# Designs tried in a protein design run: peptides against a protein of PDB entry 3T6J. Part 177

Target 1, 375 residues: chain A of PDB entry 3T6J
Amino acid sequence: PIVESYIGFIESYRDPFGSRGEFEGFVAVVNKAMSAKFERLVASAEQLLKELPWPPTFEKDKFLTPDFTSLDVLTFAGSGIPAGINIPNYDDLRQTEGFKNVSLGNVLAVAYATQREKLTFLEEDDKDLYILWKGPSFDVQVGLHELLGHGSGKLFVQDEKGAFNFDQETVINPETGEQIQSWYRSGETWDSKFSTIASSYEECRAESVGLYLCLHPQVLEIFGFEGADAEDVIYVNWLNMVRAGLLALEFYTPEAFNWRQAHMQARFVILRVLLEAGEGLVTITPTTGSDGRPDARVRLDRSKIRSVGKPALERFLRRLQVLKSTGDVAGGRALYEGYATVTDAPPECFLTLRDTVLLRKESRKLIVQPNTRLE
Target 2, 372 residues: chain A of PDB entry 3T6J as posed
Amino acid sequence: PIVESYIGFIESYRDPFGSRGEFEGFVAVVNKAMSAKFERLVASAEQLLKELPWPPTFEKDKFLTPDFTSLDVLTFAGSGIPAGINIPNYDDLRQTEGFKNVSLGNVLAVAYREKLTFLEEDDKDLYILWKGPSFDVQVGLHALLGHGSGKLFVQDEKGAFNFDQETVINPETGEQIQSWYRSGETWDSKFSTIASSYEECRAESVGLYLCLHPQVLEIFGFEGADAEDVIYVNWLNMVRAGLLALEFYTPEAFNWRQAHMQARFVILRVLLEAGEGLVTITPTTGSDGRPDARVRLDRSKIRSVGKPALERFLRRLQVLKSTGDVAGGRALYEGYATVTDAPPECFLTLRDTVLLRKESRKLIVQPNTRLE

## One batch from the design tools (peptide; made by RFdiffusion4, then SolubleMPNN)

Design b2_p19_5_s3 (from b2_p19_5, 9 letters changed)
Fold by OpenDDE base, seed 3:
Structure b2_p19_5_s3 (fold): chain B 375 residues (1-375), chain A 19 residues (1-19)
Amino acid sequence: as target 1 above (375 residues)
Amino acid sequence: MDPLFGSGSRSTAGYPLAP
């Protein structure tokens, strides 16, 4: 078998300033069969990057074909086990040297185990479909998230010699209609500039790329879905995201006005964006459970994903990228923290919903890594 | 409570995961 591993100070999610890496390591075996779909995605990556809602001037100048493999994890040492990884975590290296993507296939498989009777916050009519397509839709989301999310976009940089990696005279900010007015200077990085919001902001961008591009027929074809199945995968992927946005409230600490998990904060932000889109796209309804205690239901109108959801996400995603590219920390913080704010304001009353989420919280699961042998 | 997935990862499953 092909063995892959890494070890070192890799991810900075536990650093409040998003700069210092946590010591992490894994050993895994390549799953060749599961890697095939990701190879097809890589083969289409250059074309799919053009579908992202920003000008080519905000995308990487040169496409560097990355690796993408599905891995079965044998051992993982760290504070948490990811579903997917995109490395290196340095945008400059991603732009100039390339990157590698991995999907932790057996970790994803653990996420597929669902008991219908315990599935929270979904309408009864959605539960069977959700259970059926959660796995496949998550494969799509992870692939897009890593390859075309983290693997997309350009940082505007002025190097130590004063040279720009973009044409200052011709590149236009699509949000303002003006020339580029800010960029990263020598020594500045995404993490150093955006600091406390950097990790969650980037995850939000990557998740948004996943939702946005999963609507593209070519993506579904790559993963082997067509017709009604493709539409169901799309629906469940979006449904999973809005549900996750509600579940995310567990990781908000009202007393400190902070989030304890970058991905969950990101998912809440996306939920807020889609709620703001209105028109009945997403509805969160407080209910009473069979036990007489508070409950809630999240509904996503399938028929409005393309007509309402996609345009809203497109605008939001473009803003995320433009602010990232230009190093506009003030604008980026204002945008992101605005959507990440949790209040009890109507109609959603998110602080009240948080109480419901906590009430319905499942017991913490533990992932145990068994022995593996060659036969 | 630490999340099941993603405390140091690029892509994670939702939490809590359905039983």
Scores: peptide ipSAE 0.037, ipTM 0.689, DockQ to the pose 0.198; fails the geometry check
Fold by OpenDDE base, seed 1:
Structure b2_p19_5_s3 (fold): chain B 375 residues (1-375), chain A 19 residues (1-19)
Amino acid sequence: as target 1 above (375 residues)
Amino acid sequence: MDPLFGSGSRSTAGYPLAP
């Protein structure tokens, strides 16, 4: 077996300003079969990047082919074990030198261990489909999230000598129709500018890329899905995201008006975007459980994913990228915090739903280090 | 750049994993 490992100050989730890395490390074994799918995704990455909803001027000038492997983790030391990793977390290095992507395949498998009878907030008609395709759809999502999410986009920079990495006269902001009016100065980074929202904002962008590009037939084909199976994978991926947005409320602290988990905040934001799209795309309905206590159901109209969901996500994702590229912190914060706000306003009544989410919360799973044997 | 500092989180679905 091929063994991979890393160690160091990597993720900054525990830093309120997203700047200081936590010391972590892992040892894992390469899953060759799944890695082959990610290799095919990498081979298509340059073309798929062109499908993202921003002009080429907002994408990297030169495509750098990254490595992408699926890993079965044997041990992981850190405050949290991820499903996927994109490193390094230095934007300058990612843009100039490249990056490495990994999917922690067996971590994903643990997430799928929910029994049907314990699966919350889904319609009965969706549960079997959800259970069947949650794993495969999540593989797709993680691959897109890491490779084409975190691996996409350009930061507009003025270097120490005053030179720009973009043509100020010809590059147009697609949102305003005007020339670029803001950029990163020498020494400024994503984290230094966007600070408290940097991690969650970037995760939201990456998750949105996943949802957006999973609609592309080539992506599904790479993962071995065609026809009805491909459509089911798409549906379950989107359904999982909107459900996750509801579950995310667990990680919101009303008293402090803050979020305690960057990815879950991101998923809530996406839920809000898709709810705002309207037209019956997403519906959250409070219900009463068999125990007489509050419950809820989330519905996603699969027939409206492309007609309603995709355009809404496209507009949102483009805005995220443009604001990121231009270093427009004020605009970015206004956009993101607007969608990240949790109130009890109708029709959603998210604070009330939060109580329901907490009431229906499953016991925390414990991930235990496996024994591995060579046969 | 100091290895203690990064430019954003780049891991998908931290633990505990919420579906």
Scores: peptide ipSAE 0.052, ipTM 0.681, DockQ to the pose 0.156; fails the geometry check
Fold by OpenDDE base, seed 4:
Structure b2_p19_5_s3 (fold): chain B 375 residues (1-375), chain A 19 residues (1-19)
Amino acid sequence: as target 1 above (375 residues)
Amino acid sequence: MDPLFGSGSRSTAGYPLAP
């Protein structure tokens, strides 16, 4: 089998400032069969990047064809096992040297295991559909998240010699209509500038890319979905995200006003964005469970995903990218922390909902190290 | 580049998974 591995100081999720990498590593075997879908996605990546809601000037100057491989993990040494990985993590290297994507296939397989009777916070009418399409929708989301999420966007940089990697005279900020007024100086990085919000902010951007681009018919076709199936995959992907945003409250610590998981914080932010869009797109309703204890239901209006959800997400995603590209920490922090704030204000009463989430909390999933045999 | 520094670029499917 083809063996892949990586090891080193890679992910900074455990650093409160998002800068110091945790030493981790994995050994995995290439799953050739599952890699085929992602290879097709890579083949369309250059075109799909143009569908993202920012000007080409805010995208990488040169498209560097990445690898995207599905991996079956044999061992993973780290604090958490992801569903997908995009490396390297340095934006400058991504845009100048390229990157690699991996989907951790057997990790995804574990994540797909869902029992209907244990599925929380969904309407009964959605449960069977959710169970059916959760796996496939995850494949779509992870692929987009890694390849076109983390793999997209440009940082505006002034190097040590004073040279810019963008044309100051012609590049226009799409949010302001003005020339670019801020950028990364020599020695400044995404992590160093955005610090405490850097990891979660980037995950939010990547997740948003996934939701946004999964609406594109070409994406669904790449993954083998057409017609009603494609629409169901879209619906379940969005539904999963808004549900995840609610579940995310488990990882918020009110006493410390902090989040303990970057991805879950990101998903909460997306939920807030979609709730703000209004018009009945997303509804979270407190209920009483069959046990007489607090419960909740998340409803996503399928008919409003494109008409209400997409425009809201488009604007939000563009703002995320523009603020990231320009190194506008003040603006970025204001935007992101605004959506990441958890209060008990009506109508959502998120702190109260958090209590419900904790009450309905499922046991943490554990992954057991697999073995392989030579046949 | 400092080998100790790097931002996260990985996706989780729902809750974080760990052994």
Scores: peptide ipSAE 0.033, ipTM 0.674, DockQ to the pose 0.161; fails the geometry check
Fold by OpenDDE base, seed 5:
Structure b2_p19_5_s3 (fold): chain B 375 residues (1-375), chain A 19 residues (1-19)
Amino acid sequence: as target 1 above (375 residues)
Amino acid sequence: MDPLFGSGSRSTAGYPLAP
């Protein structure tokens, strides 16, 4: 088998300022079959990047073909186990050695093993479909998230010599219709400028890219889905995201007005965006469980994903990118924190829903080192 | 060289793992 590994101070999610890396590492084996799908995605990446809802001037000037591999993890040392990884985080290594994207396939598989009767917050009619397509939809989402999410977008920079990496006279901000008014100065980075919201904001952007591009037939084809199957994968991917947005409330601390997990905050933000879209796209209904205690149901109208959901996500995603590209921290923070705010205001009453989420919380699964054998 | 990929990150699909 082909063995992959990494080790070091890598991810900074535990740093409130998104700067200091946590020491982590893994050893994994390449899943060749799934890796082939990601290779096809990589082969289509340049074309798919053009489908993102910002002008080419806000996209990377040069396309560089990265590696993308699916891995079965034998061991993972760290505070959290991801579904996918984009590394390295070090600028010097990025410039000299390039990038690698990975999907942690068997980690995802653990998450897929949910008993139908324990599946919370879904309509009964959605549960079977959700169980069937959760795995495949995750593969699609991870691939898009890493490669075309984190792998997309340009930062406008003025270097130490005063030169710009964009034409100040011709590049237009699609949100304002005006020339670019802000950018990153020498020494400024995404993390340094956006600080406390940088990680979650970027995750939200990447997740949004996944949802947005999974609607593209070519993406589904790459992963081997056509016809009704493709539509089901799309539906379940979106459904999973809105459900995740509700589940995310577990990681909000009302007393501190703080989110404890960047990815979960991102999921909640996306939920808020899709709720704001209205028109019956997403509905969260408080209910009473069979045990007589509070429960809830999330409903996503499949027929409105393209007509209502896509345009809403398009606008939001474009705004995220424009604000990121221009280094507009004030605008970015206002936008993101606005959607990340958790109150008990009607109609959603999110703080009340949080209580329901906590009430329905199940025990976390223990992930242990897998056994291997030679056959 | 202008990198295609920005800051490293971990996918939200399975992180943190739902119970």
Scores: peptide ipSAE 0.029, ipTM 0.647, DockQ to the pose 0.139; fails the geometry check

Design b2_p19_5_s4 (from b2_p19_5, 7 letters changed)
Fold by OpenDDE base, seed 5:
Structure b2_p19_5_s4 (fold): chain B 375 residues (1-375), chain A 19 residues (1-19)
Amino acid sequence: as target 1 above (375 residues)
Amino acid sequence: MDLLFGSGSRATAGLPLAP
């Protein structure tokens, strides 16, 4: 087997300012079959990047083909085990050597083992479909999230010599219609500039890219889905995201007005965006469970994903990218924290829903290191 | 040289979340 390992101060999610890396390490075996799908995605990446809802001037000037590998993790040392990783997180290395994407396939598989009877917050009619396509849809989402999410977009920079990496006279901000008025200066990074919101904001952008691009037929074809199956994968991917946005409330601390998990905050933000789109796209309905205690149902109208969901996500995603590219921290914070705010205001009453989420929370699953054997 | 994204990037869809 092909063995891969990564060790170091890698991820900064545990740093309140998103700057200091946590020591992390894993050893994994390459899953060749799944890696082949991601290789096809990589081969199409340059073309797919053009489908993102920002001008080419806000995209990287030159596409650098990254590696993408599916891994079966043997051991993982860290505060949390992700489903996918984009590394390194060091600007100097990314600039000179590029980046690598990995999907932790067997970690994803653990999440797929859901019993129908324990599946919360879904309509009964969606449960079977959700169970069937959760795994495949996750593969699609992770691939897009890592490769085309984190791998997309340009930061406008003025270097130490005063030179810009963009044409100040010709590049137009698509949101304002004006020339670019802000950028990153020498020594400024994404993390240093956006600080407390940097990680969650970027995860939100990456997740949004996944949802947006999964609508493209070529993406589904790469993963081997066609016709009705492709549409079901799309539906379940979007459904999973809106459900995750509700589940995310577990990771909000009302007393401190803070989020404890960057990805879950991101998913809540996406839920808020899709709820704001209205037109019956997403509905969260408080209910009473069979036990007589509070419950809830999330409904996503499949027929409105393209007509309502996509345009809403497009506008939001464009705004995220423009604010990121221009280093507009004030605008970015206002936008993101606005959607990340959790109140008990009608109609959603998110703080009340949080109580329901906590009530329906299942015991944490244990991830156990697998054994290997010779056959 | 273009400034690249430097934040940690993990997809947590596979975390043992409550179903």
Scores: peptide ipSAE 0.039, ipTM 0.630, DockQ to the pose 0.145; fails the geometry check
Fold by OpenDDE base, seed 3:
Structure b2_p19_5_s4 (fold): chain B 375 residues (1-375), chain A 19 residues (1-19)
Amino acid sequence: as target 1 above (375 residues)
Amino acid sequence: MDLLFGSGSRATAGLPLAP
């Protein structure tokens, strides 16, 4: 088997300022069969990048073909085990030297094991479909999230010699219609500049890329889905995201006005964006469970994903990228923290919903490191 | 930081492990 590993100060999620890496490491074996879909995605990546809702001037100047491998993790040492990884975490290196993507396949497989009777916050009519397509849709989402999410976009930089990596006279900010007014100075990074919101903001961008591009027929074809199956995969992927946005409330601490998990904060932000789109796209309805205690239901109108959801996500995603590219921390913080704010304001009453989420919370799952053998 | 769902790396599209 092909063995892959890494070790070191890799992820900065535990740093309040998003700069200092946590020491972590893994050992994994390559799952060749599962890697084939990701290889096809890589082969189409350059063309799919053009489908993202920002001008080419805001995309990487040169496409560098990355590796993408599905891994079965044998051991993972760290504060948490991810579903996918894109490294290095330095945007300058990603755009100049390249990057590697991995999907932790056996971690994903564990996440797929959901008992129908324990599945919270979904309509009964959606549960069977959700269970059936959660796994496949998540594979699509992870692939897009890593490769075309984290692997996309350009940072505008002025180097130590004063040279720009963009033409100041011709590049136009699509949001303002003006020339570029801000950029990263020498020594500034995404994490150093955006600090407390950097990790969650980037996850939100990557998740949004996944939702946006999963609507593209070529993506679904790459993963082997056509016709009704493709539409079901799309629906379940979006449904999973809006559900995750509700579940995310578990990781908000009202007393500190703080989020404890970057990805979950990101998913809540996406939920807020899709709720704001209106027109019955997403509905969260408080209910009463069979036990007489508070419950809730999330509804996603399948027929409005393309007509309502996609345009809303497009505008939001473009804005995320533009603010990231230009290093506009003030604008980025205002946008992101605006959607990340949790209040009890109607109609959603998110703080009340949080109580419901906590009430319906399942016991924390433990991931046990597996054994393996040669056959 | 509570890394229960989608914990770890930048690229982790981790779904909630629990429904």
Scores: peptide ipSAE 0.047, ipTM 0.684, DockQ to the pose 0.234; fails the geometry check
Fold by OpenDDE base, seed 2:
Structure b2_p19_5_s4 (fold): chain B 375 residues (1-375), chain A 19 residues (1-19)
Amino acid sequence: as target 1 above (375 residues)
Amino acid sequence: MDLLFGSGSRATAGLPLAP
């Protein structure tokens, strides 16, 4: 078997300022079958990057073909086990030197496990479909999230010699219609500038890329889905995201006005974006459970994903990227914190919904690390 | 110790396994 490992102070999710890495390490074995799908995704990456909703000037100048493998984790040391990884965690290095992607296949398999009777907040008609396609849809999401999410976008930089990596005279900010007015100076990084929102913001961007690009037929074809199956995978991927946005409320602390998990905050933000889109795309309805206690239902109108959801996500995703590229911390913070704010304002009443989420909280999943054997 | 500084780049499925 092909063995991969990494170790060190890598992920900074536990640092409030997004700078200090937590000590993490894994040993894993390559899953060749699943890796083949990701290799096909890599082969299409350069083309798919062009489908992202920002001008080429906001994308990396040179496509650097990354590695992407599916891994079965044998051992993982850290505070949390990811479903996918994009490394290094330096945007400048990703831009100039390249990156690697991994999907942790057996971690995903555990995450896929769900019991119908315990599945919360979905309509009954969606439950079987959700259970069937949650795994496959998330494989797609992880692949896109890592490769084309974290692996996309350009940071505008002025180096120590005063040279720019973009043409100041010709590059136009698509949001303002003006020339670029801000950038990263020598020594400035994504994390150093965006600080407290950097991790969650980037996860939100990556998740949004996944949702946006999963609509592309070529992506679904790469993963072996066609026709009705492809449409179901898309639907379940989006449904999972909006459900996750509701579930995310578990990780919000009202008393401190803070989020305790970057990915869940990101998913809540996406939910807010899709709710804002309106037109019946997403609805959250408080209900009463069979036990007489508060419950809720999330509904996603699949017929409106492309017509309503995609344009809303497109606009939002473009804004995320533009603000990131230009190092516009003020604009980025205003945008992101705006969507990340949790209030009890109608119609959603998110703080009240949070109580429902906590009431209906599922048992925490545990991963028991596997063994290998010789055959 | 050389710390890696940067935004963590990993996806999680469903609910996080850890707080």
Scores: peptide ipSAE 0.040, ipTM 0.653, DockQ to the pose 0.133
Fold by OpenDDE base, seed 4:
Structure b2_p19_5_s4 (fold): chain B 375 residues (1-375), chain A 19 residues (1-19)
Amino acid sequence: as target 1 above (375 residues)
Amino acid sequence: MDLLFGSGSRATAGLPLAP
């Protein structure tokens, strides 16, 4: 078998300032069959990058074809096991040297294990569809998240010699209509500059890319979905995200005004963006469960995903990228923390909903490391 | 996205941080 591994100070999710990496390592075996699926996505990556809602000047100057491999994890040493990975984490290295994507296939398999009776916060009419398409939709989301999310965008940099990696005279900020007014200086990185919001912000950008690009017919075709199946995959992917945004409240600590998980914070932000879009796109309704205790339902109007959801996400995603590219920490923080704020203000009453989420909380899954066998 | 074990790397089904 082909063995892949990595080891080192890689992920900074546990650092409050998003800078110090946690020591992590894995050993995995390449799943050739599953990797072939992601290779099809890689083959279309250059074209799909053009579909992202920012000017080419805010995208990497050169497309560097990455690897995308599905891995079956044998051992994972760290605080948690991801579903997907994009490395390295330094944007400058991604721009100049390239990157690698991996899907942790056997981890995904665990993630797909959902029992209907334990599925919370969905309408009954959506549950069977959700169960059917959760796995496939999540494959799409992970692929897009890693390859075209983390793998996209450019940081504007002035090096130690004063040279810029962009043309100051011709590059225009699409949000302001003006020339670029801010950038990263020598020694500044995404994590160092955006600090406390860097990890979650980047995850939010990547998740948003997934939602945005999953609407593209070519993406669904790559994953083998057409017609009604493709539409169902889209619906379930978006539904999963808005549900995740509600579930995210578990990881918010009101007393400390702190999020304990970057991805879940990101998903909450996306939920807030889609709620703000209005027009009945997303609805969260407090209910009473069969046990007589508080419950809730998330509803997504599939007919409004393209008409309402996509434009809202487009604008938001573009803003995320522009603020990231220009190193506008003040603007980025204002935007992101604004959506990440959890209050009990109507109509959503998120703090009250949090109590409901905690009440309906499922047991945390424990992943057991597998063994290999010789045939 | 279901909650997964650990604090994890990039895409996750929802990983909590360790205490």
Scores: peptide ipSAE 0.025, ipTM 0.668, DockQ to the pose 0.289

